# Designs tried in a protein design run: peptides against a protein of PDB entry 3B8E. Part 65

Target 1, 230 residues: chain A of PDB entry 3B8E
Amino acid sequence: PFLIFIIANIPLPLGTVTILCIDLGTDMVPAISLAYEQAESDIMKRQPRNPKTDKLVNEQLISMAYGQIGMIQALGGFFTYFVILAENGFLPIHLLGLRVNWDDRWINDVEDSYGQQWTYEQRKIVEFTCHTPFFVTIVVVQWADLVICKTRRNSVFQQGMKNKILIFGLFEETALAAFLSYCPGMGVALRMYPLKPTWWFCAFPYSLLIFVYDEVRKLIIRRRPGGWVE

## One batch from the design tools (peptide; made by RFdiffusion4, then SolubleMPNN)

Design b2_p14_2_s2 (from b2_p14_2, 13 letters changed)
Fold by OpenDDE base, seed 2:
Structure b2_p14_2_s2 (fold): chain B 230 residues (1-230), chain A 14 residues (1-14)
Amino acid sequence: as target 1 above (230 residues)
Amino acid sequence: EALELVKKLLEEAL
């Protein structure tokens, strides 16, 4: 989000405080829960990793985490961001280069895509209105990300949902997201304004996309062992 | 105000 903010000079999609809530809040318990996941049924049929040649974190894992899944997560967040801004009169194309004027408190006549002028205060309300839905979008997408991370090769349907700590993590991150989104004072304290309940559903297509993508990937790995996808 | 300052500093540091 921040890289696109700098490169495209768009209004800030996700606040720093909100990013910290993801990194330190919603992600911690789910990530730890993966340590309690049951071993895959075929793990003992695999050859041991060669510690000298086979990195634990290889180019394939980096590509999967940052280049594929991370990009889908970012796209989900940006989709929500662009929808909110478009509903408030700012079409995606109009946002390009707008940051300079957007962040200037002395400019109170920033025009939207329809020629309506926006004061600094009005613009900041819209900006902060984007932060919470973007955050919630990430949490919803993280449900799928966490579930796909349960296994390296087996389908989630083969592995099942037996990890009670992971299930607890999913509820915890969701409860925390709801708390941060709807607790009185969060708008003042964290600049996380309350969101309409409908915004929770904006991420669902992306969550489904991640899940389907990884299940297809794992299916390919099972059918073609030793392939470049593994 | 303190939270806004911290936010600003973090945004500048990131």
Scores: peptide ipSAE 0.005, ipTM 0.351, DockQ to the pose 0.028; fails the geometry check
Fold by OpenDDE base, seed 1:
Structure b2_p14_2_s2 (fold): chain B 230 residues (1-230), chain A 14 residues (1-14)
Amino acid sequence: as target 1 above (230 residues)
Amino acid sequence: EALELVKKLLEEAL
């Protein structure tokens, strides 16, 4: 998000506080829950990792985590961001290079794509209105991420949803996201303004995409062991 | 106010 903010000079799509809420709030309990996941049915059929040759974090894992899943998450967040700004009169093309004028408190006549003038205060309200849905979008895609991380090779349908701690983690991160989104004063305290309940659904296609993508990946791994997808 | 201060400090630190 921040790289695109710099490169494209767009209004800030996700605030630092929301990033911290993701990293420290919504991600921790779900991540810890994976330690309590049941072993895959084929775990004893796999050879032990060679600590001298096999990296814990390999290029494939980096490619999967940052290059694939992380990109889908970012796309989901940006999709929500662009939709909200478009609903407020700012089309994606108009946002390119707008940051300089957007962040200037002395410019109170920034025009949207339809010629409507926006004061600095109005612009910041719209910006902070984007932060919460972006955050919620990340939480919704993290549901899929957490579920796909239950297994490395087996389908989630083979593994099942027996980990009660993981289910609790999904509930906790969702409850925290709802609390941060709708609790009175969060707009002032955290710059997280309330979002319409419909914005929760904007991330669902991306969450489904992550899930389907990983299930297809795992299916390929099961059919072609030792392939480039592993 | 304390949350805003923490926020500001975090924004400066990040």
Scores: peptide ipSAE 0.005, ipTM 0.346, DockQ to the pose 0.033
Fold by OpenDDE base, seed 5:
Structure b2_p14_2_s2 (fold): chain B 230 residues (1-230), chain A 14 residues (1-14)
Amino acid sequence: as target 1 above (230 residues)
Amino acid sequence: EALELVKKLLEEAL
């Protein structure tokens, strides 16, 4: 998010406070819950890692986490961001290079794609209105990410949803996201304005995409062991 | 409270 903010000079899509709420708030309990996951049924049929040649964090893991899943998460958040700004009169092409004027408190006549002028206060309300749906989009996508992390090779349908601590983590992160989004005063305290319930559904296609992508990946690994996809 | 403090510090630094 922040890299695209700098490179494209667009209005800030996700605030630093909202990032901290993800990293310290919504992600902690789900991550801990994975320690209680049952071992895969075929784990003892696999060769152990060679500590001399095989790294714990290898290129395949980095590619999967940052290059694939992380990019799909970012795309989901940015999709929500661009839709909200477009509904408020700012088309994606018009946002390129707009940051400098957008963040200037003395410019009160920034034009949207339709020639409407926006004051600094109006622009900041729209920006902060984007932060909460972007945050919620990440949480909804993280549901799929957490579920796919239950297994390395087996399908989630083979493993099942027996980990009660993981299920609790999914409810906890969702309840925390709802609290941060709708609790009175969060607009002032965290710059997180309330969102319409319909924005929760905006991320569902991306969550489904992550889930389907990983299940297909795992299917390929099961059919072709020792491939570069592992 | 810690998040509010971090927010204030970031608002002053950025």
Scores: peptide ipSAE 0.006, ipTM 0.369, DockQ to the pose 0.028
Fold by OpenDDE base, seed 3:
Structure b2_p14_2_s2 (fold): chain B 230 residues (1-230), chain A 14 residues (1-14)
Amino acid sequence: as target 1 above (230 residues)
Amino acid sequence: EALELVKKLLEEAL
């Protein structure tokens, strides 16, 4: 989010405090929960990792985490961001390069895509209105990400949802997201204005996409062992 | 007040 904010010179899509709430709040318990996952049925058929040659974090893991899943997550967040700004009169094309004028307190006549003028205060309200839905979109997409991380090769339907700590993690991150989104004072404290409940559903297609994508990937791995997808 | 303090500390630390 911050890289695109700099490169495209768009209004800030996600606040720094909200990013910290993701990294330290919503991601920690789910990540820890994966340590309690049951071994896959084929785990004893795999050779032990060689500590001298095999990295814990390899190119394949980086490619999957950042190149595939991370890109879908980012796409989901930015989709929500662009929809909110478009509903407020700012089309995506108009946002490109707008940051300089958007963040200038002395410019109170920034025009939207329809010629409506926006004061600095009005612009900051709509910017902060984007932060909460973007955050919630990431959390909803993380549900799918956490579930797909349960297994490397087996389908989630084969592995099942027996990890109670993981289930707790899903509820915890959702409860935390709801707390941060709707608790009185969060708008002032975290610049997270309350979102309409309908915005929770904006991320669902992306969560489904991640889930389906990974299940198809795992299916290919099972059908073609030793392929480039493994 | 506590949340504002935490926010300030985080903003200073980052």
Scores: peptide ipSAE 0.000, ipTM 0.345, DockQ to the pose 0.038

Design b2_p14_2_s3 (from b2_p14_2, 13 letters changed)
Fold by OpenDDE base, seed 5:
Parts: sequence; C-alpha cells; structure tokens
Structure b2_p14_2_s3 (fold): chain B 230 residues (1-230), chain A 14 residues (1-14)
Amino acid sequence: as target 1 above (230 residues)
Amino acid sequence: EALELVKELLEKAL
C-alpha cells in the first residue's frame, strides 16, 4: 500500500493506524491458532528437512507469501479503494499525481473527474472513508489466508475445520474488525469512519480467488511431487 | 495512549 502511495502519488489508501490494527489486532490470535493445528495425515511419509541445505524460509515460501498471496491481498484492498473513490467522483486515472494537492491544507478547490471542487476537509473525509473498507477487505481476505495455511500439501477439505482455536480466531478477528469500524469515536481516535455493510462483500471474490488458487496449487503438488511449485 | 502517541507522531512526521 505505502509503496504504491509513493510511486503513483495517489491519496493514502491505508493509514498507518489501520496497518497497526491489522498487525497487532486482527492477525495475532489467528497466527497463534495455527500452532494448535493437527499435523497432516501424510507428514510421516515425507522426508525430513535437511538443516544443511534446506532453509526454514526458502525462496518458494517467500514467493508464495509475498509474491502471490500478499499481492492478491493488496489487489483486493486497492480494488475497494478505487471503487469508493470512483463513487465519490475520483476515477483511478485522475488519482495519479493527485497526492500533493490532496494533502495540501491550503488548496480547497481540488477538482474531481467531473469538475466538482473538494475542500481539504471533504477530501480527508473521503480518504478516511476509504481506510476502513480497505482494512475490512484485508480482514476478509485473511480468512482465506488463515484457512489455506492449515495445510502445506493436503486439501483443506481433507484436513477439515476441527481446530476450535482457529475458528475462535476467525470470529475474534471479525468481531475486532466490526468494533474498530462501527464503535462511536473511532473516526476521531483512529480515523476509521463507519462503512456500509455492503463493503464487506467487496472482498469476497478475492478471498475465493486465494482459496481456489491455493487448492489448485496443492492439487498440483500432490500430482507432481518435487516440482518448482512446492 | 501508545496508539494515540504514535498517531500524533506520525501526523507530525507525515
């Protein structure tokens, strides 16, 4: 998010406070819950890792986490961001290079894609209106990310949803996201304005995409052991 | 309080 904010000079898509709410608030309990996951049924049929040649964090893991899943998460958040700004009169092409004028408190006549002028206060309300749906989009996508992390090779349908701590983590993450989004005063305290319930559904296609992508990846690994996809 | 302080520092730095 922040890299695209700098490179494209667009209005800030996700605030630093909302990032901290993800990293320290919503992600902690789900991550801990994975420690209680049952071992895969075929784990004893796999060769142990060679500590001299095999790194714990290898290029395949980095590629999967940051290059694939992390990019799909970012795309989901940015999709929500661009839709909200477009509904408020700012088309994606018009946002390129707009940051400098957008963040200037003395410019009260920034034009949208339709020639409407926006005051600094109006622009900041729209920006903060984007932060909460972007945050919620990440949480909804993280549901799929957490579920796919239950296994490395077996399908989630083979493993099942027996980990009660993981299920609790999903509910806690969702409840915390709802609290941060709708609690009175969060707009002032965290710059997180309330969102319409319809924005929760905006992330569902991306959550489904992650789930389907990983299940297909795992299917390929099961059919072709020792491939570059592993 | 720590989050508010971080917010205030970030608002001053950004």
Scores: peptide ipSAE 0.006, ipTM 0.370, DockQ to the pose 0.027
Fold by OpenDDE base, seed 3:
Structure b2_p14_2_s3 (fold): chain B 230 residues (1-230), chain A 14 residues (1-14)
Amino acid sequence: as target 1 above (230 residues)
Amino acid sequence: EALELVKELLEKAL
């Protein structure tokens, strides 16, 4: 989010404090829960990792985490961001390069895509209105990300949802997201204005996409062992 | 006030 804010000079899509709430709040319990996952049925057929040659974080893991899943997550967040701004009169093309004028407190006549003038205060309200739905979108796509991380090769349908700590993690991150989104004072404290409940559904197609994508990937691995996808 | 200060410091540090 912040890289695109700098490169494209768009209004800030997600606040720094909100990013910290993701990294330290919503991601921690789910990540810890994966340590309690049951071993896959084929685990004893795999060779032990060689600590001298095999990295814990390899190029394949980086490619999957940042290059594939992370890009789908980012796309989901930015989709929500662009939809909210478009509903408020700012089309995506108009946002490119707008940051300089958007963040200038002395410019109170920034025009939207329809020629409506926006004061600095009005612009900051709509910017902060984007932060909460973007955050919630990330949490909703993280549900799918956490579930797909349960297994490397087996389908989630083969592994099942027996990890009670993981289920707790899904509820915890959702409850925390709801708390941060709707608790009185969060708008002032975190610049997270309350979102309409309908915005929770905006991320669902992306969560489904992540889930389907990974299940197809795992299916390919099972059908073609030793392929480039493994 | 303390929360705002912490927020400001975090925003500057990150």
Scores: peptide ipSAE 0.000, ipTM 0.347, DockQ to the pose 0.031
Fold by OpenDDE base, seed 1:
Structure b2_p14_2_s3 (fold): chain B 230 residues (1-230), chain A 14 residues (1-14)
Amino acid sequence: as target 1 above (230 residues)
Amino acid sequence: EALELVKELLEKAL
């Protein structure tokens, strides 16, 4: 998100407070829950990792985590961001290079794509209105991420949803996201303004995409062991 | 105002 903010000079899509809420709030309990996941049915058929040759974090894991899943998450967040700004009169093309004028407190006549003038205060309200749905979008895609992380090779349908701590983590992160989004005073305290309930559904296609993508990946791994996808 | 300043500083630092 921040790289695109710098490169494209767009209004800030996700605030630092919301990032901290993701990293420290919504991600921790779900991540810990994976330690309590049941072993895959084939775990004893796999050779132990060689600590001298096999990296814990390999290029494939980096490619999967940052290059594939992380990109889908970012696309989901940016999709929500662009839709909200477009609904408020700012088309994606108009946002390019707008940051300088957007963040200037002395410019109170920034025009949207339809020629409507926006005061600094109005612009910041719209910006902060984007932060909460972006955050919620990340939480919704994290549901898929957490579920796909239950297994490395087996399908989630083979593994099942037996980990009660993981289910609790999904509930906790969702409840926290709802609390941060709708609790009175969060707009002032965290710059997280309330979102319409419909915005929760904007991330669902991306969450489904992550899930389907990983299930297809795992299917390929099961059919072609030792392939480039592993 | 102090919270906004801290947020602004955090936003600049992060």
Scores: peptide ipSAE 0.000, ipTM 0.328, DockQ to the pose 0.027
Fold by OpenDDE base, seed 2:
Structure b2_p14_2_s3 (fold): chain B 230 residues (1-230), chain A 14 residues (1-14)
Amino acid sequence: as target 1 above (230 residues)
Amino acid sequence: EALELVKELLEKAL
C-alpha cells in the first residue's frame, strides 16, 4: 500500500494503525496455528532437504509469497479502496498525483472527478472510510491464504480441515476484524470508521482467486514432480 | 490535534 501511495501520489489507502492491527492482531494466531497442521500424507516419501544447497526460503517461496499471493492480496485491497473513492466521486485516474493537494489542510477546494469541491475535513473522512474496508479485505483474503498454506503439495481437499487451532485462528481473526470495524469509539481511537456489511463481500473474488490459483499450482506439482513450480 | 498530525506524518513516512 505505501509503495503505491508514494509512487502514484494517491491518498493513503491503509493507515499505519490498521497495518499494525494486521501484523500484530489478525495475523498472529493464524500464523501460529500452522505449526499445528498435520503432516502431508506423502511427506515421508520425499527426500530430505539438503541444508547446504536447498534454502528453507528459496526464490520460489519468495515469488509465491510476495510476487504472487501478496500481489493478489494487495490488488484486493486496492480494488476496495478504488471502489470507495469512486463512489465518493474520485475516479482512479483522478487520484494520480492528488496526494499533495489531498494532504494539504489549507486547500479546501480539491475537486473530485465531477467538479465537486472537497474540504480537508471531508477528504480525511473519505480517506479514513477506506482504511477499515481495506483492512477487512485483507482479512478475508487471508482466509484463503491461511488455508492454502496448510500444505505444500497436497490439495486442501486431500489434507482436510482437521486443525482445530487453525479453525480457531480463522474465527479469532474474523472476530477481531468485526470488533475493530464495529465497536463504538474505534473511529476516534484508531481512525477505523464502521463499514457497511456489504464491504465484506468485496474481497471474496480475490479470496477465491488465491484459492483456485494455489490448488491449480499444487495440481501441477503433483502431476509434474521436480518441476520449477515446486 | 498534535497526535493526529504526528500520526499523519508517520503514515506519510512509512
Scores: peptide ipSAE 0.000, ipTM 0.289, DockQ to the pose 0.024; fails the geometry check

Design b2_p14_2_s4 (from b2_p14_2, 13 letters changed)
Fold by OpenDDE base, seed 1:
Structure b2_p14_2_s4 (fold): chain B 230 residues (1-230), chain A 14 residues (1-14)
Amino acid sequence: as target 1 above (230 residues)
Amino acid sequence: DVLELVKQLLEEAL
């Protein structure tokens, strides 16, 4: 998100506090929950990792985590961001290069795509209105990320959802997201303004996309062991 | 996310 903020000079899509809430709040418990996941049924049939030849983090894992899933996650967040700004009169094309004027406290007549003038305060309200649904989008996408991380090779349907700690983690991150989104004073304290409940569904296509993508990936790995997808 | 945090902190510091 921040790379696009710099390159495209768009208004800030995700605030520092929101990022901290993701990294420390929503990611921590789910990540720990994976340590309690049951071993895959075929784990003992796999050869042990050779520490001299097999990297713990290989190029395929980096490509999958950052190059594929991370990009889908970022696209989901930006989609939500652009939709909200468009609903407030700022079309995506108009946001390009707008950051300098957007962040200037002395410019109170920034025009939207329809010629409406926005004060600095109004612009910051709409910016902070984007932070919350971006955050919620990340949480909803993380549901899929966490579920797909239960296994390396087996389908989630083969592994099942028996890890109660993982289920608790999904509930906790969702409850935290709801708390941060709807608790009075969060707009002032965390610059996270309340979002319409309908915005929770904005990320669902991306969450589903990640889930389907990984299930297809795992299916390919199971059918063609030793392929480039592994 | 950590990378984005670092970038934001750098932008706030610069």
Scores: peptide ipSAE 0.006, ipTM 0.395, DockQ to the pose 0.024; fails the geometry check
Fold by OpenDDE base, seed 4:
Structure b2_p14_2_s4 (fold): chain B 230 residues (1-230), chain A 14 residues (1-14)
Amino acid sequence: as target 1 above (230 residues)
Amino acid sequence: DVLELVKQLLEEAL
């Protein structure tokens, strides 16, 4: 998100506070829960990793985590961001290069795609209105990420949902997201304005896409072991 | 309060 903010010079899609809430709030318990996941049914049938050649974190894992799944997450967040801004009169093409004028408090006549002028305060309200739905979008996508991370090769349907700590993590991150989104004072304290309940559903297609993508990937791995898709 | 402080520090650092 921040890289695109800098490269495209668009209004800030996700605030620093929301990033901290993701990294320290919603991701921590789910990530720890994976340590309590049961071994895959076929794990003992796999060859042991060669500690000299096989890194714990390899290029394939980084490519999957950041290059594939992380990109789908980012696309989900940016989709929500662009929809909200478009509903408020700012089309995606108009946002390119707008950051400098958007963040200037002395410019009170920034035009939207329809020629409506926006004051600095009005622009910041719209920006902060994007932060909460973007955050919630990430949380909804993280449901799929957490579930797919249960296994490397087996389908989630083969592994099942037996990890109670993981289930607790899903409820915890959802409850935290709801708290941050709807608790009175969060708009002032965290600059996270309340969102319409409908925005929770905006991420569902992307969550489903991640789930389907990973299940297809795992299916390919099971059918063709040793492929580049691992 | 802690999050706001961290936010302010990050905004100043950027």
Scores: peptide ipSAE 0.007, ipTM 0.433, DockQ to the pose 0.030
Fold by OpenDDE base, seed 5:
Structure b2_p14_2_s4 (fold): chain B 230 residues (1-230), chain A 14 residues (1-14)
Amino acid sequence: as target 1 above (230 residues)
Amino acid sequence: DVLELVKQLLEEAL
C-alpha cells in the first residue's frame, strides 16, 4: 500500500495505525494457531528436507507468500479504496498525482472528477472512511489465507477444520476488526470511521480467489510432484 | 521528501 502511495502519488489508502492493528492485532492469534494444526496424512511419505540444499525459506515460498497471495490481498484492498473514492466523486484516474494537494491544509478547493470542491476536513473524512474498509478487506482476505496455510499439499477439504484454536483465531480477528470499526471514539483515536456493513462483502471475491487459487495449486502439486509449483 | 512525509504521517498518527 505505501509503495503505491509514493509511486502513484495518491491519497493514503491505509494509515500507519491501521497497519499496526493488522500486524499486531488481527494477525497474531491466527498465526499462533497454525502451530497447533494437525500434520498432513501423507507427511511421512514425503522425503525429508535436505538441510544442505533446501533452505527453510526458499524462493518458491517467498514468491507464493509475497508475490502471489500478498499481491491479491493488496489488490482487494485497493479495489475497495477506489470504489469508495469513486462513490464520493473521485475517479481512479483523477487520484493520480493528487496527494500533494490532498494533504495540504491550506488548499480547501480540491476538485473531484465532477468539479465539486472539497475542503481539507471533508477530504480527510473521506480518506479515513477508506482506511476502515481497506482494513476490513484485508481481514476478510486473511480468512482465506489462514485456511490455505493449514496444509502444504493436501486440500483443506481433506484436512478439515478440526483445529479449534484456529477457529477461535478467525472469530477473534473478526471481533477485533468489528470493535476497531464500530467502537465509539475510534474515528478520533485511530482515524477509523465506521463502515456500512455492505463493505464487508466487497472482499469476498478476493477471498474466494485466494482459496480457489491455492486449492488448484495444491491439486497440481498432487498430480505433478516435484514441479516448479511446489 | 519521503522522510518528511513519514515524519508528517507519524506526527498526525501520534
Scores: peptide ipSAE 0.009, ipTM 0.395, DockQ to the pose 0.021
Fold by OpenDDE base, seed 2:
Structure b2_p14_2_s4 (fold): chain B 230 residues (1-230), chain A 14 residues (1-14)
Amino acid sequence: as target 1 above (230 residues)
Amino acid sequence: DVLELVKQLLEEAL
C-alpha cells in the first residue's frame, strides 16, 4: 500500500497505525497457530529434505508469500479503497498525482471527478474512512491465506480443520478487527472510522480467489510431483 | 520528495 502511495501519489490508502494492527495484532496469533497444525498424512512418504539443496524458505515459497499471495491481498485492499473513494466522487484515474493537494491543509478547494470541491477536513474524513475497510479487507483475505498455509501439498479438504488453535486464531483476528472497527473512540484514537457492515463482503471474492488458486496449485503438485510448482 | 513525505507521514502517525 505505501509503495503505491509513493509511486502513484495517491491519498494514503492505509494508515501506519492500521499497518501495526495487522503486523502485531491480527497476524500474530494466526501465525503461531500454524506451529500446531497437524502434519500432512503423506509427510512420512516423502524423501528426506536435502539440507544443501532444499532450503526451508526457497524461491518458490518467497514467490508465493511475497509475490503471488501478497499481490492478491494488496489488490483486495486497493479494490476496497478505490470503491470507497469512487463512491465519494473520486474516480481511480483522478487520484493519480492528487496526494500533494490532498495533504495540503491550506487547499480547501480540491475538486473530485465531478467538480465538487472538498475541504481539507472533508478529505481527511474520507481518507480515514478508507483505513478501516482496507484493514478489514486484509483480515478477511488472511482467513483464506491462513487456511491455505495449513498444508504444503494436501488439499484443505484432505487435511481438514482439526487445529483448534488455528480456529481460535481466526476468531481472535476477526474479533480484533470488529473491535477496532466498531469500538467507540477508535476514529479519534487510531484514525479508524467505523465501517458499514457491507464492507466486510468486499474482500470475499479475493479470499475465494486465493483459496481456489492454492487448491489448484496443490492439485497440480499432487498430480505432477517434482514439478516447478512445488 | 519521498523523504519529506515519509517524514510527514511519521509526524502524522506519532
Scores: peptide ipSAE 0.006, ipTM 0.379, DockQ to the pose 0.020

